Peptides against a protein of PDB entry 5TUV. Designs and how they scored, part 73

Target 1, 107 residues: chain A of PDB entry 5TUV
Amino acid sequence: KEVIDRLRYLKAEIEDLELKERELDQQKLWLQQSIKNVMDDSINNRFSYVTHEDICNCFNGDTLLAIQAPSGTQLEVPIPEMGQNGQKKYQINLKSHSGPIHVLLIN
Target 2, 107 residues: chain B of PDB entry 5TUV
Amino acid sequence: AQECQNLEVERQRRLERIKQKQSQLQELILQQIAFKNLVQRNRHAEQQASRPPPPNSVIHLPFIIVNTSKKTVIDCSISNDKFEYLFNFDNTFEIHDDIEVLKRMGM

## One batch from the design tools (peptide; made by RFdiffusion4, then SolubleMPNN)

Design b2_p15_7_s3 (from b2_p15_7, 9 letters changed)
Fold by OpenDDE base, seed 1:
Structure b2_p15_7_s3 (fold): chain B 107 residues (1-107), chain C 107 residues (1-107), chain A 15 residues (1-15)
Amino acid sequence: as target 1 above (107 residues)
Amino acid sequence: as target 2 above (107 residues)
Amino acid sequence: KETKELSFGLKLITY
């Protein structure tokens, strides 16, 4: 009897959790759409930028590259390998299929 | 019973997923707030300056930041159509997205 | 290797 009661309780709880999870999934979908709409708004888009100072303040003393690229662009960071001269090769490979990539050096 | 044990495992799995989804929703909300704050800041700044910032002084969202030491030597090879970039560094680097930058800015 | 999606759909591939 205890086992049967526990089974019924667990099944009911799992059903409630399924409903809650679906609710959260729906909320995420609508929130993502809301963010997209806000960012795509013409006025917001006009002011959706950061300054060189903003970036420099976030990374004090560093050399910085700002990369802008089309959606779907691929950025690869291979495992550093030793070059012929004994120097480790730290690399970034960018590949776009839908448009040009823009890179800005920030000092 | 074995069935009870299986359902208890399933219940715990669902609870953990729900917790993760709740945290992801909170992150999205913070992203939206940060973006709105950024827009407001920039609108106010341009009003005070009575002009937009110089075109090459700002970085429009979305973007990626690569940061490395000031001592790091960076070599870049670019395809003729700018669809492919190859960066070579003589030292380590870090990659950050615009979301993280906005967080560091305190938006 | 690992893949992480960043802003504007950029796919970060690390090894």
Scores: peptide ipSAE 0.322, ipTM 0.891, DockQ to the pose 0.672
Fold by OpenDDE base, seed 4:
Structure b2_p15_7_s3 (fold): chain B 107 residues (1-107), chain C 107 residues (1-107), chain A 15 residues (1-15)
Amino acid sequence: as target 1 above (107 residues)
Amino acid sequence: as target 2 above (107 residues)
Amino acid sequence: KETKELSFGLKLITY
Protein backbone atom coordinates (compact mmCIF):
# COMPACT_ATOMS: atom_id res chain seq x y z
CA LYS B 1 0.00 0.00 0.00
CA GLU B 2 0.89 3.63 -0.30
CA VAL B 3 1.12 3.91 3.48
CA ILE B 4 3.66 1.11 3.70
CA ASP B 5 5.75 2.68 0.98
CA ARG B 6 5.60 6.03 2.74
CA LEU B 7 6.67 4.46 6.01
CA ARG B 8 9.64 2.81 4.34
CA TYR B 9 10.63 6.07 2.73
CA LEU B 10 10.36 8.02 5.97
CA LYS B 11 12.36 5.49 7.94
CA ALA B 12 15.10 5.51 5.35
CA GLU B 13 15.16 9.28 5.26
CA ILE B 14 15.33 9.54 9.04
CA GLU B 15 18.26 7.17 9.04
CA ASP B 16 20.04 9.33 6.48
CA LEU B 17 19.29 12.44 8.49
CA GLU B 18 20.72 10.83 11.59
CA LEU B 19 23.95 10.19 9.73
CA LYS B 20 23.99 13.76 8.48
CA GLU B 21 23.48 15.12 11.99
CA ARG B 22 26.38 13.08 13.32
CA GLU B 23 28.53 14.33 10.48
CA LEU B 24 27.70 17.91 11.37
CA ASP B 25 28.49 17.26 15.02
CA GLN B 26 31.93 16.00 14.10
CA GLN B 27 32.52 18.93 11.78
CA LYS B 28 31.61 21.32 14.57
CA LEU B 29 34.07 19.73 16.96
CA TRP B 30 36.78 19.80 14.34
CA LEU B 31 36.16 23.43 13.50
CA GLN B 32 36.08 24.45 17.16
CA GLN B 33 39.44 22.80 17.69
CA SER B 34 40.77 24.45 14.56
CA ILE B 35 39.70 27.87 15.77
CA LYS B 36 41.31 27.24 19.14
CA ASN B 37 44.56 26.21 17.49
CA VAL B 38 44.58 29.28 15.28
CA MET B 39 43.93 31.60 18.20
CA ASP B 40 46.53 29.93 20.40
CA ASP B 41 49.23 30.32 17.78
CA SER B 42 51.86 32.71 19.07
CA ILE B 43 51.93 34.85 15.95
CA ASN B 44 48.17 35.07 15.69
CA ASN B 45 47.88 35.80 19.39
CA ARG B 46 50.29 38.69 19.03
CA PHE B 47 47.99 40.31 16.48
CA SER B 48 44.64 39.35 17.99
CA TYR B 49 43.51 42.82 19.00
CA VAL B 50 41.20 45.66 18.05
CA THR B 51 41.85 49.37 18.45
CA HIS B 52 39.88 52.01 20.28
CA GLU B 53 38.97 53.37 16.88
CA ASP B 54 37.56 50.01 15.86
CA ILE B 55 35.30 49.94 18.89
CA CYS B 56 34.23 53.55 18.56
CA ASN B 57 33.30 52.95 14.94
CA CYS B 58 31.05 50.12 16.03
CA PHE B 59 29.30 52.08 18.78
CA ASN B 60 28.47 55.75 18.54
CA GLY B 61 27.79 58.16 21.35
CA ASP B 62 27.68 55.71 24.25
CA THR B 63 29.92 55.07 27.20
CA LEU B 64 31.93 51.99 26.35
CA LEU B 65 33.63 49.57 28.70
CA ALA B 66 35.91 46.82 27.47
CA ILE B 67 36.20 43.81 29.73
CA GLN B 68 39.24 41.64 29.24
CA ALA B 69 39.14 38.36 31.08
CA PRO B 70 40.47 34.84 30.76
CA SER B 71 38.47 32.05 29.20
CA GLY B 72 35.82 30.66 31.47
CA THR B 73 35.10 33.96 33.14
CA GLN B 74 31.45 34.32 34.07
CA LEU B 75 29.42 37.44 33.43
CA GLU B 76 26.12 37.53 35.28
CA VAL B 77 23.29 39.96 34.74
CA PRO B 78 20.74 39.68 37.54
CA ILE B 79 17.13 40.62 37.05
CA PRO B 80 16.78 44.32 37.78
CA GLU B 81 15.37 45.02 41.21
CA MET B 82 14.03 48.20 42.71
CA GLY B 83 16.51 50.05 44.86
CA GLN B 84 15.99 52.04 48.02
CA ASN B 85 15.42 55.23 46.08
CA GLY B 86 12.94 53.61 43.76
CA GLN B 87 15.53 53.19 41.04
CA LYS B 88 15.98 49.87 39.31
CA LYS B 89 19.31 48.20 39.89
CA TYR B 90 21.13 47.22 36.76
CA GLN B 91 24.11 45.06 37.58
CA ILE B 92 26.91 43.06 36.05
CA ASN B 93 28.74 40.49 38.14
CA LEU B 94 32.05 39.20 36.85
CA LYS B 95 33.80 36.16 38.24
CA SER B 96 37.07 34.75 37.01
CA HIS B 97 38.68 31.58 38.25
CA SER B 98 41.92 31.55 36.31
CA GLY B 99 43.19 35.10 36.30
CA PRO B 100 42.58 38.77 36.91
CA ILE B 101 40.02 40.80 35.03
CA HIS B 102 40.90 44.06 33.34
CA VAL B 103 38.41 46.78 32.47
CA LEU B 104 39.04 49.66 30.08
CA LEU B 105 37.07 52.80 29.41
CA ILE B 106 37.09 53.20 25.64
CA ASN B 107 35.67 56.69 25.12
CA ALA C 1 -1.46 6.44 9.45
CA GLN C 2 -0.56 7.45 12.99
CA GLU C 3 2.89 5.93 12.64
CA CYS C 4 3.35 7.83 9.42
CA GLN C 5 2.46 11.07 11.17
CA ASN C 6 4.84 10.31 14.02
CA LEU C 7 7.67 9.68 11.60
CA GLU C 8 6.90 12.84 9.68
CA VAL C 9 7.09 14.82 12.92
CA GLU C 10 10.39 13.16 13.75
CA ARG C 11 11.71 13.89 10.27
CA GLN C 12 10.79 17.52 10.63
CA ARG C 13 12.47 17.74 14.03
CA ARG C 14 15.65 16.28 12.62
CA LEU C 15 15.56 18.58 9.63
CA GLU C 16 15.25 21.58 11.93
CA ARG C 17 18.14 20.41 14.10
CA ILE C 18 20.27 19.88 11.02
CA LYS C 19 19.39 23.33 9.78
CA GLN C 20 20.36 24.83 13.12
CA LYS C 21 23.64 22.93 13.18
CA GLN C 22 24.43 24.02 9.65
CA SER C 23 23.84 27.60 10.68
CA GLN C 24 26.08 27.19 13.70
CA LEU C 25 28.82 25.77 11.51
CA GLN C 26 28.54 28.71 9.18
CA GLU C 27 28.89 31.07 12.12
CA LEU C 28 32.02 29.27 13.28
CA ILE C 29 33.48 29.49 9.80
CA LEU C 30 32.76 33.20 9.73
CA GLN C 31 34.38 33.59 13.15
CA GLN C 32 37.52 31.90 11.93
CA ILE C 33 37.61 34.00 8.79
CA ALA C 34 37.02 37.19 10.74
CA PHE C 35 39.80 36.37 13.16
CA LYS C 36 42.24 35.57 10.38
CA ASN C 37 41.33 38.79 8.61
CA LEU C 38 41.87 40.72 11.84
CA VAL C 39 45.31 39.21 12.28
CA GLN C 40 46.23 39.95 8.69
CA ARG C 41 45.04 43.53 8.99
CA ASN C 42 47.04 44.11 12.14
CA ARG C 43 50.16 42.48 10.77
CA HIS C 44 49.98 44.61 7.67
CA ALA C 45 49.35 47.77 9.67
CA GLU C 46 52.29 47.14 11.97
CA GLN C 47 54.53 46.39 9.00
CA GLN C 48 53.59 49.69 7.42
CA ALA C 49 54.12 51.57 10.66
CA SER C 50 57.30 49.61 11.39
CA ARG C 51 56.22 49.36 15.02
CA PRO C 52 53.50 47.87 17.18
CA PRO C 53 50.66 50.03 18.42
CA PRO C 54 50.92 51.62 21.85
CA PRO C 55 50.01 49.08 24.51
CA ASN C 56 47.11 51.09 25.88
CA SER C 57 45.61 51.76 22.48
CA VAL C 58 44.49 48.22 21.72
CA ILE C 59 42.17 45.64 23.22
CA HIS C 60 43.36 42.08 23.07
CA LEU C 61 40.93 39.24 22.45
CA PRO C 62 38.93 37.86 24.10
CA PHE C 63 36.89 40.78 25.37
CA ILE C 64 33.38 41.96 26.06
CA ILE C 65 32.00 45.40 25.31
CA VAL C 66 29.44 47.01 27.58
CA ASN C 67 27.76 50.07 26.15
CA THR C 68 25.37 52.39 27.91
CA SER C 69 24.13 55.95 27.66
CA LYS C 70 26.63 58.70 28.28
CA LYS C 71 24.34 59.81 31.10
CA THR C 72 24.49 56.46 32.86
CA VAL C 73 26.29 56.47 36.19
CA ILE C 74 28.51 53.46 36.63
CA ASP C 75 29.87 52.24 39.94
CA CYS C 76 32.42 49.47 40.15
CA SER C 77 33.54 47.33 43.07
CA ILE C 78 36.62 45.20 42.63
CA SER C 79 37.91 42.34 44.74
CA ASN C 80 41.44 42.49 46.07
CA ASP C 81 42.63 39.82 43.66
CA LYS C 82 40.71 41.42 40.78
CA PHE C 83 38.94 38.13 40.15
CA GLU C 84 35.54 39.60 40.93
CA TYR C 85 33.90 42.76 39.66
CA LEU C 86 30.54 44.26 40.52
CA PHE C 87 29.16 46.95 38.25
CA ASN C 88 26.14 49.02 39.14
CA PHE C 89 24.35 51.05 36.51
CA ASP C 90 21.56 53.52 37.04
CA ASN C 91 20.23 52.73 33.57
CA THR C 92 20.10 49.94 31.01
CA PHE C 93 23.14 48.65 29.17
CA GLU C 94 24.02 46.35 26.30
CA ILE C 95 26.60 43.58 26.13
CA HIS C 96 28.48 42.62 23.00
CA ASP C 97 31.20 40.04 22.51
CA ASP C 98 34.30 40.35 20.37
CA ILE C 99 32.72 38.17 17.69
CA GLU C 100 29.97 40.71 17.18
CA VAL C 101 32.52 43.51 17.15
CA LEU C 102 34.49 41.79 14.41
CA LYS C 103 31.30 41.43 12.42
CA ARG C 104 30.52 45.10 12.81
CA MET C 105 34.05 45.90 11.73
CA GLY C 106 33.47 44.00 8.52
CA MET C 107 36.18 41.46 9.17
CA LYS A 1 19.74 30.77 34.84
CA GLU A 2 20.59 30.73 31.16
CA THR A 3 24.15 30.50 29.94
CA LYS A 4 25.55 31.67 26.64
CA GLU A 5 29.15 31.27 25.67
CA LEU A 6 30.82 34.41 24.40
CA SER A 7 34.25 35.44 23.19
CA PHE A 8 35.62 31.95 22.82
CA GLY A 9 35.26 31.00 26.45
CA LEU A 10 33.55 33.75 28.37
CA LYS A 11 30.14 32.90 29.74
CA LEU A 12 27.15 35.17 29.85
CA ILE A 13 24.70 34.15 32.53
CA THR A 14 21.24 35.65 32.55
CA TYR A 15 18.48 35.13 35.10
Scores: peptide ipSAE 0.324, ipTM 0.892, DockQ to the pose 0.826
Fold by OpenDDE base, seed 3:
Structure b2_p15_7_s3 (fold): chain B 107 residues (1-107), chain C 107 residues (1-107), chain A 15 residues (1-15)
Amino acid sequence: as target 1 above (107 residues)
Amino acid sequence: as target 2 above (107 residues)
Amino acid sequence: KETKELSFGLKLITY
């Protein structure tokens, strides 16, 4: 029956797609590890920075804060809620687990 | 049959996920390239200057950029160990990660 | 909440 044949085809294709997806997942893991290794290299780490000029060239003249924190730092942005004074609360919560957070005003 | 239709939906969903994962891999590759280019740029610049930049003149990775209006009032609460930060804004803000910055820099 | 990993280990958590 045509339906049966179609079912077989679809099931086989889905199985192939699953294999492809797993392959991509593995590639991602390897690439992520590679990036980590490159970034953790002492020489690369020493030169892994941008300048104030770099940042200013990327953004217009609004207030720019640069927040530098260790890898793994948690950044939370709650959904804006109406405050007691009728003002929406726009917040950023940062929590580091391995070192201090440093904040710079760029402009 | 209904089963065929269900499998078609599943097939399409998997295809979309695969497409997304392929795109993510490409982005990771670009990130690694951008980082290496950044390191190379900075290393060369310091060699030419024969000295490192002043500590407070650069932003070390990883970092984020917060962009808000010049009229936005920003309040910040900091823990004693500087491991926790709470930012309050009286208006909306944008957050950009270091990857986006490197992209904008053309790395 | 939704967790989004930022570059190089930073994690953005949105609610």
Scores: peptide ipSAE 0.059, ipTM 0.874, DockQ to the pose 0.878; fails the geometry check
Fold by OpenDDE base, seed 5:
Structure b2_p15_7_s3 (fold): chain B 107 residues (1-107), chain C 107 residues (1-107), chain A 15 residues (1-15)
Amino acid sequence: as target 1 above (107 residues)
Amino acid sequence: as target 2 above (107 residues)
Amino acid sequence: KETKELSFGLKLITY
């Protein structure tokens, strides 16, 4: 039947798509590792920074906190909940595992 | 048949995932390029100035930027081990990663 | 809970 042929075709196509998806996954992993290697290079690491001016040029009219932390640091932003005074709680939780967290007030 | 319809839905889902993964790969490529451009910029700038940037005038990667109103009160609590930071805001804030900053910088 | 990996190794966790 035509339906049987369609099923066969779809199954074959899905198999091809699975192969393509796996290929993309591998490429992603490779690229992520490449980025890590580039960033970890001693020379590149020395120059891997932005200036206060850079930040100020990107954002205007607000209080800006720059938070520098080691790779792997976890940033947690809970859903705003009502506090004891009926005020919503807006929070950021940072957990570092491999070094100090550095906070700078820009504006 | 219902099976045929199910496979067609699955096929479409996989196609969309592949599209998304392709987009993610493109973003990673752009990130790597942006980083390399940043390094090149900084190297050139330091060569021209014949000196490194002043201490505490730069933010080293990786980092995030927290943007909030100038009227926002920010309280910071640091854990005993100094690896955990808790920020409390009395109003909403926005978080921007270093990738977005590099994009805004035109890297 | 949602976890989003930020650029260059930072991870954002939201509830």
Scores: peptide ipSAE 0.056, ipTM 0.873, DockQ to the pose 0.912; fails the geometry check

Design b2_p15_7_s4 (from b2_p15_7, 6 letters changed)
Fold by OpenDDE base, seed 2:
Structure b2_p15_7_s4 (fold): chain B 107 residues (1-107), chain C 107 residues (1-107), chain A 15 residues (1-15)
Amino acid sequence: as target 1 above (107 residues)
Amino acid sequence: as target 2 above (107 residues)
Amino acid sequence: VEVKELSFGLILKIY
């Protein structure tokens, strides 16, 4: 029966796709580890920076804040609610649990 | 039959996930390349200048950029231990990862 | 609430 054959085909294909997906997952893990290793290298780490000029060129005419924080730091942007004066409140809440947060103003 | 339809839906879902994962892998590759290019640029620049940049003139990875209009008023409240930051903006802002910054830099 | 992980494990929560 054609339906039976189709079912068999689909099941086989899904199994192949499962293998492919697992392969991609593994590749992702390896690549992530590779990136980490490259970034953690002492020489690379020494030169892993951007200049103020670099940032300014990316965002011409804007006020810029650079945030450096420990891993796991939480950044929350609440819904812009109306303030007491009727002005919308645009907020950023930063919370770190493992170390201080550093913020740089760039203009 | 109905089972065929269910499997076809499953197949399609898996195909989409695979496609997404392939795209994510490509992005990771680009990130790694961008980082390597950044390091090379900085190494070359420092070699030519025969000195490293001033410590406070650069932003070490990783970082996050918040950009807003030059006219935006920003208020900041910081906890004593600098573990918590509260930013208030009188206008909208954008948040960008360092990965995106490197892309904008053409790395 | 949209949750996105950024660099250094920063968790962005946009309400």
Scores: peptide ipSAE 0.312, ipTM 0.891, DockQ to the pose 0.709
Fold by OpenDDE base, seed 4:
Structure b2_p15_7_s4 (fold): chain B 107 residues (1-107), chain C 107 residues (1-107), chain A 15 residues (1-15)
Amino acid sequence: as target 1 above (107 residues)
Amino acid sequence: as target 2 above (107 residues)
Amino acid sequence: VEVKELSFGLILKIY
């Protein structure tokens, strides 16, 4: 009796959780679309920028590169290899298939 | 019973997925809020200045930031069509997207 | 290989 009751309870709860998960999935989709719409709005797009000061304040004293690239651009960081001088090589490979990449030196 | 244990495991899996999805949803909400706050800030700033910022003084979304030590030597090779970039660093670096930058800005 | 999608659909691949 106790086992049967527990089974029924668990099954019912799992069904409720399944419904909740589907609800969250839908909410995510709606929110993603909402964000896209907001960002694509002409007025919002006009003001969708940060300043050099903003970036510098986030990364005090560092050398900063800002990369702007088309959607789908790939950024690869290979495993560092030892150079001829005994120094590890740290690399970033950027590859775009739909348009040019733009890089800015911030500081 | 074994069936109860199986269902309890399944319940826990679903609860964890729901928790993850709730967290992801919250992040999306924060992204939207941050973006709206950014737009509001910039609109207000331009209204106060009665002019837009200089074109080269701002970084339009979307973007990513690569930060490294000020002592890091960076070499860059660019393809003729600017579709491919190769960066070489003599030290470690970090990569951050615009979403993280907005968070650091307190948006 | 770690794969993560960043802003504007940038695919970050860390080996």
Scores: peptide ipSAE 0.305, ipTM 0.892, DockQ to the pose 0.713
Fold by OpenDDE base, seed 1:
Structure b2_p15_7_s4 (fold): chain B 107 residues (1-107), chain C 107 residues (1-107), chain A 15 residues (1-15)
Amino acid sequence: as target 1 above (107 residues)
Amino acid sequence: as target 2 above (107 residues)
Amino acid sequence: VEVKELSFGLILKIY
């Protein structure tokens, strides 16, 4: 009797949790679409930028590369391997399929 | 009893997923707010200056930042259409997306 | 290999 009651309770709770999870999934989808719409707006797009000062204030004293790339661009960081001279090679590979990549040196 | 235990494990798993999804939603909300604040800031700044910023003084979204030591030597190879880039560093580097930059800016 | 989606559809692939 106690076990049966516990089973019924747990099954009902799990069903409620399933509904809650589906609700959250839907909310995430709509929020992502909302963000996309806001960013794609012509006026917002015009002002969707940061300055050199903004970047420098975030990263003091370093050499900075700003890479502007279209959505879907792939950035690969291979495991560092020893080069022919015995020096580790640190690499970044960028590949775009939808447009050119633009790189700016900051500082 | 075993069935109760199995359902309790499932319940806990679902609760954890829901918690994670709630956190992800909050992150998306913050991203949207940060973007709107960025746009508002830039609109105000351009109004005060009575002109847009110079074309090479700003970094348009989306972008990423690669930061490394000032002593790091960076070599870059670019494809003819600028769709592929190969960066070589003689030392370690860090990668940060525009979302993180906006957070560091306090947007 | 770790794959992480960055802002606005950028894909970070770390080997």
Scores: peptide ipSAE 0.315, ipTM 0.892, DockQ to the pose 0.805
Fold by OpenDDE base, seed 3:
Structure b2_p15_7_s4 (fold): chain B 107 residues (1-107), chain C 107 residues (1-107), chain A 15 residues (1-15)
Amino acid sequence: as target 1 above (107 residues)
Amino acid sequence: as target 2 above (107 residues)
Amino acid sequence: VEVKELSFGLILKIY
């Protein structure tokens, strides 16, 4: 029966896809760990920075804030709400759990 | 049969997830390469200058960039320990992470 | 709520 054959084929393919997905998940984990190791290296950490010039070259003439925060810092952007004056409120909430946050005005 | 249709939908869903995961892996690889290139650039630059850059002239990773109009008024409230920040903007803003910055830098 | 992990462990949470 064609339907039975199709079912069998689909089930087998889904099983293969599941294996592929798990493989990709594992690869991601390994790569993430590799990146972490590279970034945590003492020498690499020493040179892991960009300049103000680098930042300015990446963006237009807008006001630029650089927020330096430790890993795990949470950045929240609430839904813009209308203020009492009829102006929308645009907010950023930052919360760190492991260290202080530093903010730099680039331009 | 309805069962075949259901499995085909599932198959398609899995295929899309796999595609997304493959893309994410590629991004991670590029991220690692960009970081290594950044480190090499900075290391070479400091060797040529025979000194590190001034502490306030560079932005150490990790960081994010907030981009807003020059006309945007920004108010900031900071906790005593600098673990919490509240930013208020009177206009829209954009947020970019260091990964995007490295991409824009051509790393 | 949209949650996105930014580089190096930063968490972006957009409501």
Scores: peptide ipSAE 0.340, ipTM 0.893, DockQ to the pose 0.888

Design b2_p15_8_s1 (from b2_p15_8, 7 letters changed)
Fold by OpenDDE base, seed 2:
Structure b2_p15_8_s1 (fold): chain B 107 residues (1-107), chain C 107 residues (1-107), chain A 15 residues (1-15)
Amino acid sequence: as target 1 above (107 residues)
Amino acid sequence: as target 2 above (107 residues)
Amino acid sequence: KLYYTLPYAGPLPPY
């Protein structure tokens, strides 16, 4: 029957797709570890920076804050809500657990 | 048959997941390339200058960029003991990660 | 609230 043949085909294809998905998952994990290793390399770490000019070239007409924070730093942006004074609250909360946060104003 | 339909839905679901995972993997690859290019650029620049940039002239990864109107008033409260920062804005802002900056830089 | 955590490994997650 055509239906039986279609079922067999679909099942076989799904099995192949399962294998492909697992391969991609593993590749992602390996690549993530590779990126970590590259970034943690002492030489690469020494040169892992951008300049004020780099940032200014990426944005125009605005006030820019560059916030350098260690890995694991928590960032919270509350949903803007009306404050007691009738002004919407626009906030950023940062909390680091492993080192100081450094902020640069670029204007 | 209902079974065929169920398997076709499952197949399509898996195909979409695979497509998404492939895209995510490509993005990670590009991120790694961008980082390596950044390091290479900076290393070359420092070699030409025969010195590193001044410490306060660069933003070390990882970082984020906050951009807002030049008219926006920004208040910052810092708790050094907890490495906690609270930013208050009187208007909307945008947040950009270092990955996006590297992309905009053409790395 | 939107919550983000800087990664312990690799690039920052997309915002």
Scores: peptide ipSAE 0.173, ipTM 0.882, DockQ to the pose 0.335
Fold by OpenDDE base, seed 5:
Structure b2_p15_8_s1 (fold): chain B 107 residues (1-107), chain C 107 residues (1-107), chain A 15 residues (1-15)
Amino acid sequence: as target 1 above (107 residues)
Amino acid sequence: as target 2 above (107 residues)
Amino acid sequence: KLYYTLPYAGPLPPY
C-alpha cells in the first residue's frame, strides 16, 4: 500500500514538473525571439558595437583577435593533435553562410 | 520497489533540469539588458561627439574574441569570398563570446 | 572537436 501510494505521488509530481519544464521552454523561446527582435531593430543595430578600447580593457597582455561574423557562423576547434613535426595543432575553423567574416587584430 | 527508485531518480533529474533552465533564462534576461545598455551608451557617446565612431574602430555584434600569448604565431588562411577562415596557432588560445565581453564591460 | 555557432540570442553550449 505504501509503495503504491508513493508511486502515485511520484508520477503526479513528475507530471507537474513536466508542465513546469514546458513552460520554461516556451519562456526561453519567447525571450530568444525578443532578443532577436531587439537586435534586429534598425536603430539598435546601428549602435550594436564595441570599441577597440572596450576589448583592450577586458583583456590585458595578450594578442587579441576580434572576429565579427554573421549570426549562425560556425566555429570549429579541433582537439589538439600532434602534427607532422610533432607539434600540437591548435586550430580554429570558421564558416559563415550569410556573409563575410571580418577579423581585426587589436594588439 | 525498483520502479519507485527509478521515478525518484527521474524526479531529481527533472528538478535539476528545471533549475538549469531557470538559470539560463536569467542569463538571457541579463544579456538583453546588457545589449540595451550598450546601445544606450553608444547613442549617448555619438550624440556627445556629434559624430559616429571612426571607420574600423568598432566591432559590430555578433563577434568573438580570441586571445593568446603575444609570443603565439598565428597563421590564417582565408577563402576568396571571406566566408571561411582557418587559423593555426603554435600555442593555446582562448575564445570569448560577445556576451562575456559585455559582462566584462559592466553592461 | 568543439563546435560553436555565433548566436543572435542566448549562448549555445559547444557540441
Scores: peptide ipSAE 0.176, ipTM 0.882, DockQ to the pose 0.305
Fold by OpenDDE base, seed 3:
Structure b2_p15_8_s1 (fold): chain B 107 residues (1-107), chain C 107 residues (1-107), chain A 15 residues (1-15)
Amino acid sequence: as target 1 above (107 residues)
Amino acid sequence: as target 2 above (107 residues)
Amino acid sequence: KLYYTLPYAGPLPPY
């Protein structure tokens, strides 16, 4: 029966896709660990920076703030809500757990 | 027939998820390459200059860039230990992570 | 609320 054959085919394909997905998940994990190792290397860490010029070349004209914080720092952007004065609240909340946050005005 | 249709939907969902994971994996690879290129650039630059850049002239990873209009008023509240920041903007802003910056830099 | 962790592993905020 065509339907039975189709069902069998689909089930087999889904099983194959599941295997592929697991493979990709594993590859991602390995790559993430690799990236972490590269970034945590003492020499690489020493040279892991950009300049003000780099940032200015990436953006035009507006006020640019650079916020440097330790890995794991949480950034929260609340949904804009109307404030008491009728102004929408545009906010960024930052919380670090491992070190101070540093803010630079780029321009 | 209905079961067949359900499995086809599931198949398609898995295919799309796999595609997304493949894309994410590619992005991670590019991130690692970009980071390595950044490190190499900086090492070479410091070798040529025979000195590191001034501490406040560079932005160390990880960081984010906040972009807002020059007319935007920014209010910042900082904890004593600088572990917590609250930014208030009277207008909209954009956030860009270091990965995007490295991409824009052509790393 | 939108939450992100540095370095960001997810999408950028919509702002």
Scores: peptide ipSAE 0.182, ipTM 0.883, DockQ to the pose 0.284
Fold by OpenDDE base, seed 4:
Structure b2_p15_8_s1 (fold): chain B 107 residues (1-107), chain C 107 residues (1-107), chain A 15 residues (1-15)
Amino acid sequence: as target 1 above (107 residues)
Amino acid sequence: as target 2 above (107 residues)
Amino acid sequence: KLYYTLPYAGPLPPY
């Protein structure tokens, strides 16, 4: 009886969890769309920027590059491999589809 | 019973996924709040200054920050179609997205 | 194909 009751309880709980997981999936989709809408708003877009000071306050001691690219720009960072000169290649590949890529040296 | 054990494992797996999804939703909410705060800050700053910031003094979203040693040599190649960018580094680097920057800014 | 070496003063093209 105890095992049967436990099985029944677990099955019912799993069904409830399945419903909860689907609910969360839908909420995520809605929230992602909401964020997109907010960012695409003309007024918000006009003010969607950070300053050099902001970046410098977040990082120190290194060379900092800011790379601004359109949404959807593809970023690839290949696994480092030995080059022809025996040096490991450290690379960033960018592919834009909808506009220019801008690169700024911050410090 | 083996079936009971199997269901308990399944329940725990689902609970963990739900927890992860809940955390992801919270992160999205925080992203939206951070973006809102950024926009508000910038709007207020421009109102006080009665002018927009200089064009090259700001980095528009979306962007990434690349940080590397000051000793790192960085080469940039731009494709003929101007949509592809290749960065070569002679040493390691770190990439940070705009979301992380906003977090570090305390937005 | 354009080639630039950093450090570079100011923004890179296509500015």
Scores: peptide ipSAE 0.206, ipTM 0.889, DockQ to the pose 0.049

